# Peptides against a protein of PDB entry 5JXT, part 155

Target 1, 319 residues: chain A of PDB entry 5JXT
Amino acid sequence: SLLPKKEINVYIGMSEMQVKWYQKILEKDIDAVNGAGGKRESKTRLLNIVMQLRKCCNHPYLFEGAEPGPPYTTDEHLIYNAGKMVVLDKLLKRIQKQGSRVLIFSQMSRLLDILEDYCVFRGYKYCRIDGSTAHEDRIAAIDEYNKPGSDKFIFLLTTRAGGLGINLTTADIVILYDSDWNPQADLQAMDRAHRIGQTKQVVVYRFVTDNAIEEKVLERAAQKLRLDQLVIQQGRAQVAAKAAANKDELLSMIQHGAEKVFQTKGAFGTMAEKGSQLDDDDIDAILQAGETRTKELNARYEKLGIDDLQKFTSESAYE

## One batch from the design tools (peptide; made by RFdiffusion4, then SolubleMPNN)

Design b2_p21_3_s1 (from b2_p21_3, 9 letters changed)
Fold by OpenDDE base, seed 3:
Structure b2_p21_3_s1 (fold): chain B 319 residues (1-319), chain A 21 residues (1-21)
Amino acid sequence: as target 1 above (319 residues)
Amino acid sequence: STGVSDEELEEILKESKEILE
């Protein structure tokens, strides 16, 4: 029988470089961040800020001129300048030592480019699929990854490209490097490993930048997922209103953790204390804390009815 | 330097709008 998947949110502090870039993004549009534009502020401007902040949470090298150079060479800086990469680097070493194989999903093809550079730098053999991958090349990559005795450790996928009906049950670990705005896309991605034919316990690690916009993206995704589940269960299809994030929700998401980011001169959390020198105990502590926060998050939304979930979209702007 | 171009940003924003709308 297929074992239930274990899902763990991994809350990761920003590196010093991420904090600096996060500050710059907020400062560039400070009037929008402060809500000074009021009703005149465009949803497009807020969405732009949201996307820049999400890029920052993924990797600062997603910004032009952020990468140290010239010369532009892959080195340890690729890892230590992004909190998610620091955790990923340690986690992948553990996963490999355990004889597991891993799917890494992102929304951003340009992040997959960074992950390719990382894989080459660490000597990890990988496959890649994104939205631009030709059908034949996609089949070839899947077959190369799934073949008996495959030496491909990592499969890099964009979440949407990975959602397209492929079977990757030869992997037992899933890393969601970032989250889709649609929680169903992430579910479809992880279900590439968590499917009939899987023989191992599937573990899903969802990376979440702590004290940043990604916490609010996660909360919104969890709320939407619960709402979708309840709507399906209760047959109330009408309540599946396309909960388009309104301007106030986007503003609240942008403002989340912003004050603390402005006050921070270095990195956050374990990244400030250890930087790239995370050990196995630090990883275990991060995973344990993440498991606790994951349970708390789920428990918060499991208690809510449809009416409460609809109201919570309005009230979560006040806490 | 795999900087996201302004065009790619606009596409990401467009996709994000479509998901957020």
Scores: peptide ipSAE 0.016, ipTM 0.540, DockQ to the pose 0.019
Fold by OpenDDE base, seed 4:
Structure b2_p21_3_s1 (fold): chain B 319 residues (1-319), chain A 21 residues (1-21)
Amino acid sequence: as target 1 above (319 residues)
Amino acid sequence: STGVSDEELEEILKESKEILE
């Protein structure tokens, strides 16, 4: 029988480089971040800030001129300059040691490029598909990954490209390197491994940059998912699709953690204490903390009714 | 309901892709 999937949000501190770039992004548009643009601030400008902050949470090398060089060589700096890469690097060693195979999803094709460089650098054999991958090449990559005795450890996928009904039940671990704004896209990604034909316990690790925009992205996605579930359960077809994020919501998301980011000298959390020198105990602590926070997050939204989930309570954004 | 619509999310993701492509 298919076991229920285990989902764990993994809350990860920013590296020192990410903090610097996060500060730089906020400072560049400080008037917009402070709400000084008022009614004249374009929604597009706020969306752009959100996108830049999400890029920073994923990897600082997504910005032009961020990668150290020349020479532009893949080295340990690719890992230690991004908190998610530090955790990923340790987690993949465990996953490999336990004889698991892993799907890594991102929304950003350029992050998959970084992950390819990482895979080559670490000697991990991988497959890749994204939105630009030709149909024939997608089939070939899936077949290569799923073949009996495949030496491919990692499958790199964009979340949407991975959503296209493919079967990847030969993997038992799913890493969501970032989250879709639509929680259904992430569920569809998980369902590539968590479906009929899976013989192992599927574990999903969702990476979330702590004290950053990604926490608010996750909260909004969780709220949406709960609302969708309640709508289905109650047969209330007329629950208006969550309207587009208004400017105030986007602004609140951008402002989340900004003060702490400006006050921070160096890295956040375990990244400040250990940097790239995370050991097995540090990873266990991160996973345990993540499991606790995941339960708390779910419990928060499970108590909310449809009416509460439809109300954007600004108050829950400040606690 | 004040959430980002799926359409706006798609635009954000499209713009994110266009900025990342």
Scores: peptide ipSAE 0.015, ipTM 0.509, DockQ to the pose 0.020; fails the geometry check
Fold by OpenDDE base, seed 1:
Structure b2_p21_3_s1 (fold): chain B 319 residues (1-319), chain A 21 residues (1-21)
Amino acid sequence: as target 1 above (319 residues)
Amino acid sequence: STGVSDEELEEILKESKEILE
């Protein structure tokens, strides 16, 4: 029988560079962030801010002119300038030592470009699939990854491209580098490893930038997932949950952690204390804290009824 | 209405941050 998957949210502090870029994004649109635009503030402007903040949470080099250079060379700066990369770099070493293989999912193909540079820099052999990958090349990449004795350690995928019914049961670790607005997309992604043919315990690590917009993205996704479950269980017509986040919800998400970000002169949390010098004990502490927060998050939404869950619109802001 | 408020959610998130810090 297939073992239940273990899901852990990994809460990660921003690097100093991420804090600086997060501040710049908020400062650029400070009137919108403060709600000063009122009814005149466009939903499009708020969605753009959300998108920039999510880019910052993933990697500051997603912004033009953020990468240090010339020379534009891959070095340790690719890692220490993003909290998620610092944790990923340590976690991948553990995963490899355990004889595991890993799927890494992101919403952003441009983040996969950074992860390719990282894989080359660390000497990790990888496969890649995104939305632009031709059908034949997808088959070839899957076959190369799944072949007996494959030397490919990492599979890099966009979440939506990885959701296309493929079998990757030769991996037992899934990293969601970021989250989809639709929790079903993330479930479909992790189910590439967690399906018939899997022989190991599947572990899913969901990276979440702490004290940032990604916490609110995760909360909305968890709320949607619970609502979908309750609607199915109760046989109630999907009350058309207002599809897209409203302006007030988007504003609240943008404002989350903004004050603390403005007050911060360096990195957050373990990134401030250790930066790129995270050891095995630091990773264990992050994972343990993440497991606790994951249980607490789930327990909160399990107690909510349909009426409480309907207060938040659950559809993808990008659909 | 036994719903955990957004404030209670923030408080639990805050407590969990103190463990990381």
Scores: peptide ipSAE 0.006, ipTM 0.335, DockQ to the pose 0.021
Fold by OpenDDE base, seed 2:
Structure b2_p21_3_s1 (fold): chain B 319 residues (1-319), chain A 21 residues (1-21)
Amino acid sequence: as target 1 above (319 residues)
Amino acid sequence: STGVSDEELEEILKESKEILE
């Protein structure tokens, strides 16, 4: 029988470089961040800010001129300049020692480019599929990864490309490097490993930048998923589930953690304390804290009714 | 309240990929 998947949110602090870039993004559009544009602020402008903040949470090298150089060489700076990479680097070493194989999903193909450079730098053998990958090359990559005795450790996928009904049950670990706005896209990605033919316990690690916009992206996705479940269970029309983020919701998401980011000199959380020098005990502490916060998050939304989930209660932003 | 649909968010994510390209 297929074992239930274990899902753990991994809350990760920003590196010093990420904090600096996050500050720059907010400062560039400070009037919009402060809501000074009011009703005149375009939804498009707010969405652009959200996207830039999400890029920053993934990796600062997604911005032009962020990569140190010349010379432009892949080195340890690729890892220590992004909190998610620091945690990923330690986690992958553990996963490999356990004899597991891993799917890494992202929304951003350019992040997969950074992850390819990382894989080459660390000597990890990998496959890649994104939206631009030709059909024949997708088949070849899947077959190469799934073959008996495959030496491919990592599969890099865009979340949507991974959603295309492929079977990757030869992996037992899933890393969501970032989250989709649609929680169903992430579920479909997980279901590539968590499917008939899987013989191991599937573990899903969802990376979430702490004290940043990604916490609000996660909360929104969890609200939506719960709403979808309740609508299905109650036989109500799915119309309620498509509540698109309004301007006020986007502003609230952008503002989340912004004050602390502006006050911060250096890195956040575990990145401030240890930087790239995380050990196995630090990873265990991060995973344990993540498991606790994941349970708390789920328990929070399980108690809410449809009417409560339809109201973006700003109250949850003040606690 | 004209919220961003998942499709609009997807388009913005797509456009943001295109802006990154």
Scores: peptide ipSAE 0.016, ipTM 0.511, DockQ to the pose 0.019

Design b2_p21_3_s2 (from b2_p21_3, 10 letters changed)
Fold by OpenDDE base, seed 5:
Structure b2_p21_3_s2 (fold): chain B 319 residues (1-319), chain A 21 residues (1-21)
Amino acid sequence: as target 1 above (319 residues)
Amino acid sequence: SYGVSDEELKEILEESKEILK
């Protein structure tokens, strides 16, 4: 029988470089961030800020001129300059040691480029599929990954390309490197491993940059998912979640953690304490804290009715 | 260069909105 999947949000501090870039993004549009633009602030400008902040949460090298060089060389800096990469690097070692195979999903094809360089640097054998991958090449990559005795450890996928009904039950670990605004896209990604033919416990690690916009992306996704579930259960098909965040919601998301980011010199949380030198105990602590916060997050939305879930809610509104 | 195009990010956001409709 298919075991229920275990989902854990992994809350990860920003590296020093991420904090610096996050500050620069906010500072560039400080009037918009402070809400000083009022009704004149375009939704497009706020969306652009959101996009840049999400890039920063994924990896600072997603910005032009952020990569150290020339020469442009793959080295440990590719890892320690992004909190998610530091945690990923430790998790992948553990995952490999336990004889698991892993799907890594991202929204950003350029993040997959970073992950490819990382895989090469660490000597991880991988497959890749993104939105540009030809149909024949997708089939070939899937077949190569699923082959009995395949030496391919990692499958790198964009969430949407990975959502296309493919079977990847030869993997038992799923890493969502980032989250989609639509929680159904992430569920579809998970369902590539968590489906008929899976013989192992599927574990899903959702990476979330702590004290950053990604917490609000996650909250919004969780809110939508719960609303969708309640709408289905109650037969209220007309109750759509707000398709797009309004300006005030976007502004609130941008402002989340911004003050603390401006006050911070250096990295956040475990990244400040240990940096790239996270040990197995540090990873266990991060995973345990993540499991607790995941339960708390789910418990918040489980108590809410449809009317409450139709309102944009911040964590602070339920304390 | 790992630069994500603003176009790609816009596409991700717009497609996310379409799925949310």
Scores: peptide ipSAE 0.087, ipTM 0.662, DockQ to the pose 0.019; fails the geometry check
Fold by OpenDDE base, seed 1:
Structure b2_p21_3_s2 (fold): chain B 319 residues (1-319), chain A 21 residues (1-21)
Amino acid sequence: as target 1 above (319 residues)
Amino acid sequence: SYGVSDEELKEILEESKEILK
């Protein structure tokens, strides 16, 4: 029988470079961030800010002029300038040592470009599929990854491309480098490894930038997923999936952690303490803390009824 | 350059708008 998947949110501090870029994004649109635009602030502008903040949470080199150079060379700076890369780099070493194979999902094809350069730099053999990959090339990549005795350790996928009805049960580890707004897209990605033919315990690591917009994206996705489950279970098809995030919800998400980001000189959390010098004990501590926070998050939403789940708890970012 | 193009950002934004609807 297929074992239940284990899902762990991995909460990761920003690097110093991410903090600086996060500050720049907020400062560029400070009037919108402070809610000074009121009713005049466009939903499109707020969505743009959210997307820029999500880019920053993934990697600062996703911004033009952020990469150090010329010369533009792949080096340790590709890792230490992004908190997620520091954790990924340590986690992949552990995954490889245990004889596992890993799927890495992102919403951003340009982040996969960074991850390809990282794989080459570390000597990891990989496959890649994104939205631009031709159908024949997708089949070839899947077959190359799934073949008996494949030397491909990593499969890099956009979440959309991973949502296709492909079987990747030759991997037992899934890393969601970032989350989709639709939790069903992430579930569909996980189900590429967690499917009939899987013989191992599937473990899913969801990377979440701590004290940033991604915590609110995760909370919203968890809320939506629980609501969808309750609607299905209770047969209340009339509970319209909560409408598009309103301007106030988007503003609250943007404001989350913003004050602490503005006050911060350097990196956050474990990135401030150890930076790129995270050891195996630090990774264990991050994973244990993540497992605890994941249980707490799930328990929070399991207690809520449909009516409560329909309310966006805008805990003010300042409380 | 790993810069996400304005076109790719627009696509992500449009997709986000559809998912957020």
Scores: peptide ipSAE 0.093, ipTM 0.665, DockQ to the pose 0.019; fails the geometry check
Fold by OpenDDE base, seed 2:
Structure b2_p21_3_s2 (fold): chain B 319 residues (1-319), chain A 21 residues (1-21)
Amino acid sequence: as target 1 above (319 residues)
Amino acid sequence: SYGVSDEELKEILEESKEILK
């Protein structure tokens, strides 16, 4: 029988470089961030800010001119300049030692480019599929990864490309490097490994930048998922459609953690204390804290009814 | 350069708009 998947949100602090770039993004549109622009900011402008903040949470080198150089060389700076890469680097070593194989999903193909360079730098053998991958090359990559005795450790996928009904049950670990706005897309990605033919316990690690926009993206996705479940259970199909983020919701998401980011002169949390020098105990602590916060998040939304889930409770930025 | 292309940003924005509809 297929074991239930274990899902853990992994909350990760920003590197010093990420904090600087996050500040720069907010400062560039500070009037929009403060809601001080007397003209209602366009939903498109707010969405653009959200996307820039999500890029920053993934990797600062996703911005033009952020990569140190010349010379432009892949080195340890590719890892220590992004909190998610620091945690990924330690986690992959553990996963490999356990004899597991891993799917890594992202929304951003350019993040997969960074992850390819990282894989080469660390000597990890990998496959890749994104939206631009030809059909024949997708089949070849899947077959190469799934073959008995495959030396491919990592499969890099865009979340949407991975959603295309493929079977990757030869992997037992799933890393969501970022989250889709649609929680169903992430579930479909997980279901590439968590499917008939899987023989191991599937573990899903969802990376979430702590004290940043990604916490609110995650909360919104969890809210939507719970709402969708309740709508299906109650047969109320019409209710699901209104979960569109309005301008005020987007603004609240952008403002989340912004004050603390502006006050911060270095890295956040464990990244400030340990930086790239995380040990196995630090990873265990991060995973345990993540498991606790994941249970708390799920328990929060499980208690809410449809009417409560339809209200974006802006928990006040003041609590 | 790992810069996210304007095209990819547009795709992510359009996907985000569709999901946020």
Scores: peptide ipSAE 0.090, ipTM 0.651, DockQ to the pose 0.019
Fold by OpenDDE base, seed 4:
Structure b2_p21_3_s2 (fold): chain B 319 residues (1-319), chain A 21 residues (1-21)
Amino acid sequence: as target 1 above (319 residues)
Amino acid sequence: SYGVSDEELKEILEESKEILK
């Protein structure tokens, strides 16, 4: 029988470099961040800020001129300059030791480029599929990963490319390196491993940059998912989920954690305390804290009715 | 260079706009 998947949000502090770049992004558009643009501020401009902040949460090297060099060499700096990479690096060692195989999903193909270089640097054998991968090459990569006795440990996928109905039940761990705005896309990604033919407990680790925009992306996705579930259950299919983030919602998302980011000198959380020197106990603490916060987040949205979920009140999440 | 291309950013943005529609 297919075991229920275990989903854990892994809340990760920004590295010092990420904090600096996050500050720089906010400062560049500070008038928009402060809402000074008023009614004239375009939704497109706010979306651009959101995307830059999400890039920063993923890896600072997604910005031109952020990578240290020349020479441009893959080294430990690729890991320690991104909180998610530090946690990923430790988590993958544990996953490998337990004899698991892992799918890593991202929204950004350029992040997969970083992850490929990381895999090469660590000696992890991998497959890759993204939106640009030819159909034949996708089939070949899937077959190579799924073959009996495959030495491929990691499969790197863009979330949407992974949504194509493929079977990856030869993996039992799923890492969502970032989240889709559509929670259904992430579910479809998880369902590549959590499907008929899976023989292991599927565990999903969702990476979330703590005290950053990604918390609000996650909250919005969780809200939408709960609303969709309730609409289906109640047969109220006509309740068009207000899918569109309005300008005020986007602004609130951009502002989330911004003050604390501006006040922060150095890295956040465990990244400030340990940096790249996370041990197994630190990872266990991060995972345990994540499991607790995940339960709290789910419990918050489970108590909300359709009417409450339709009222995007920024206030009701903090009372 | 790992820089997200302007085209890829546009695609992610357009996709985000569609999901945020």
Scores: peptide ipSAE 0.125, ipTM 0.697, DockQ to the pose 0.019; fails the geometry check

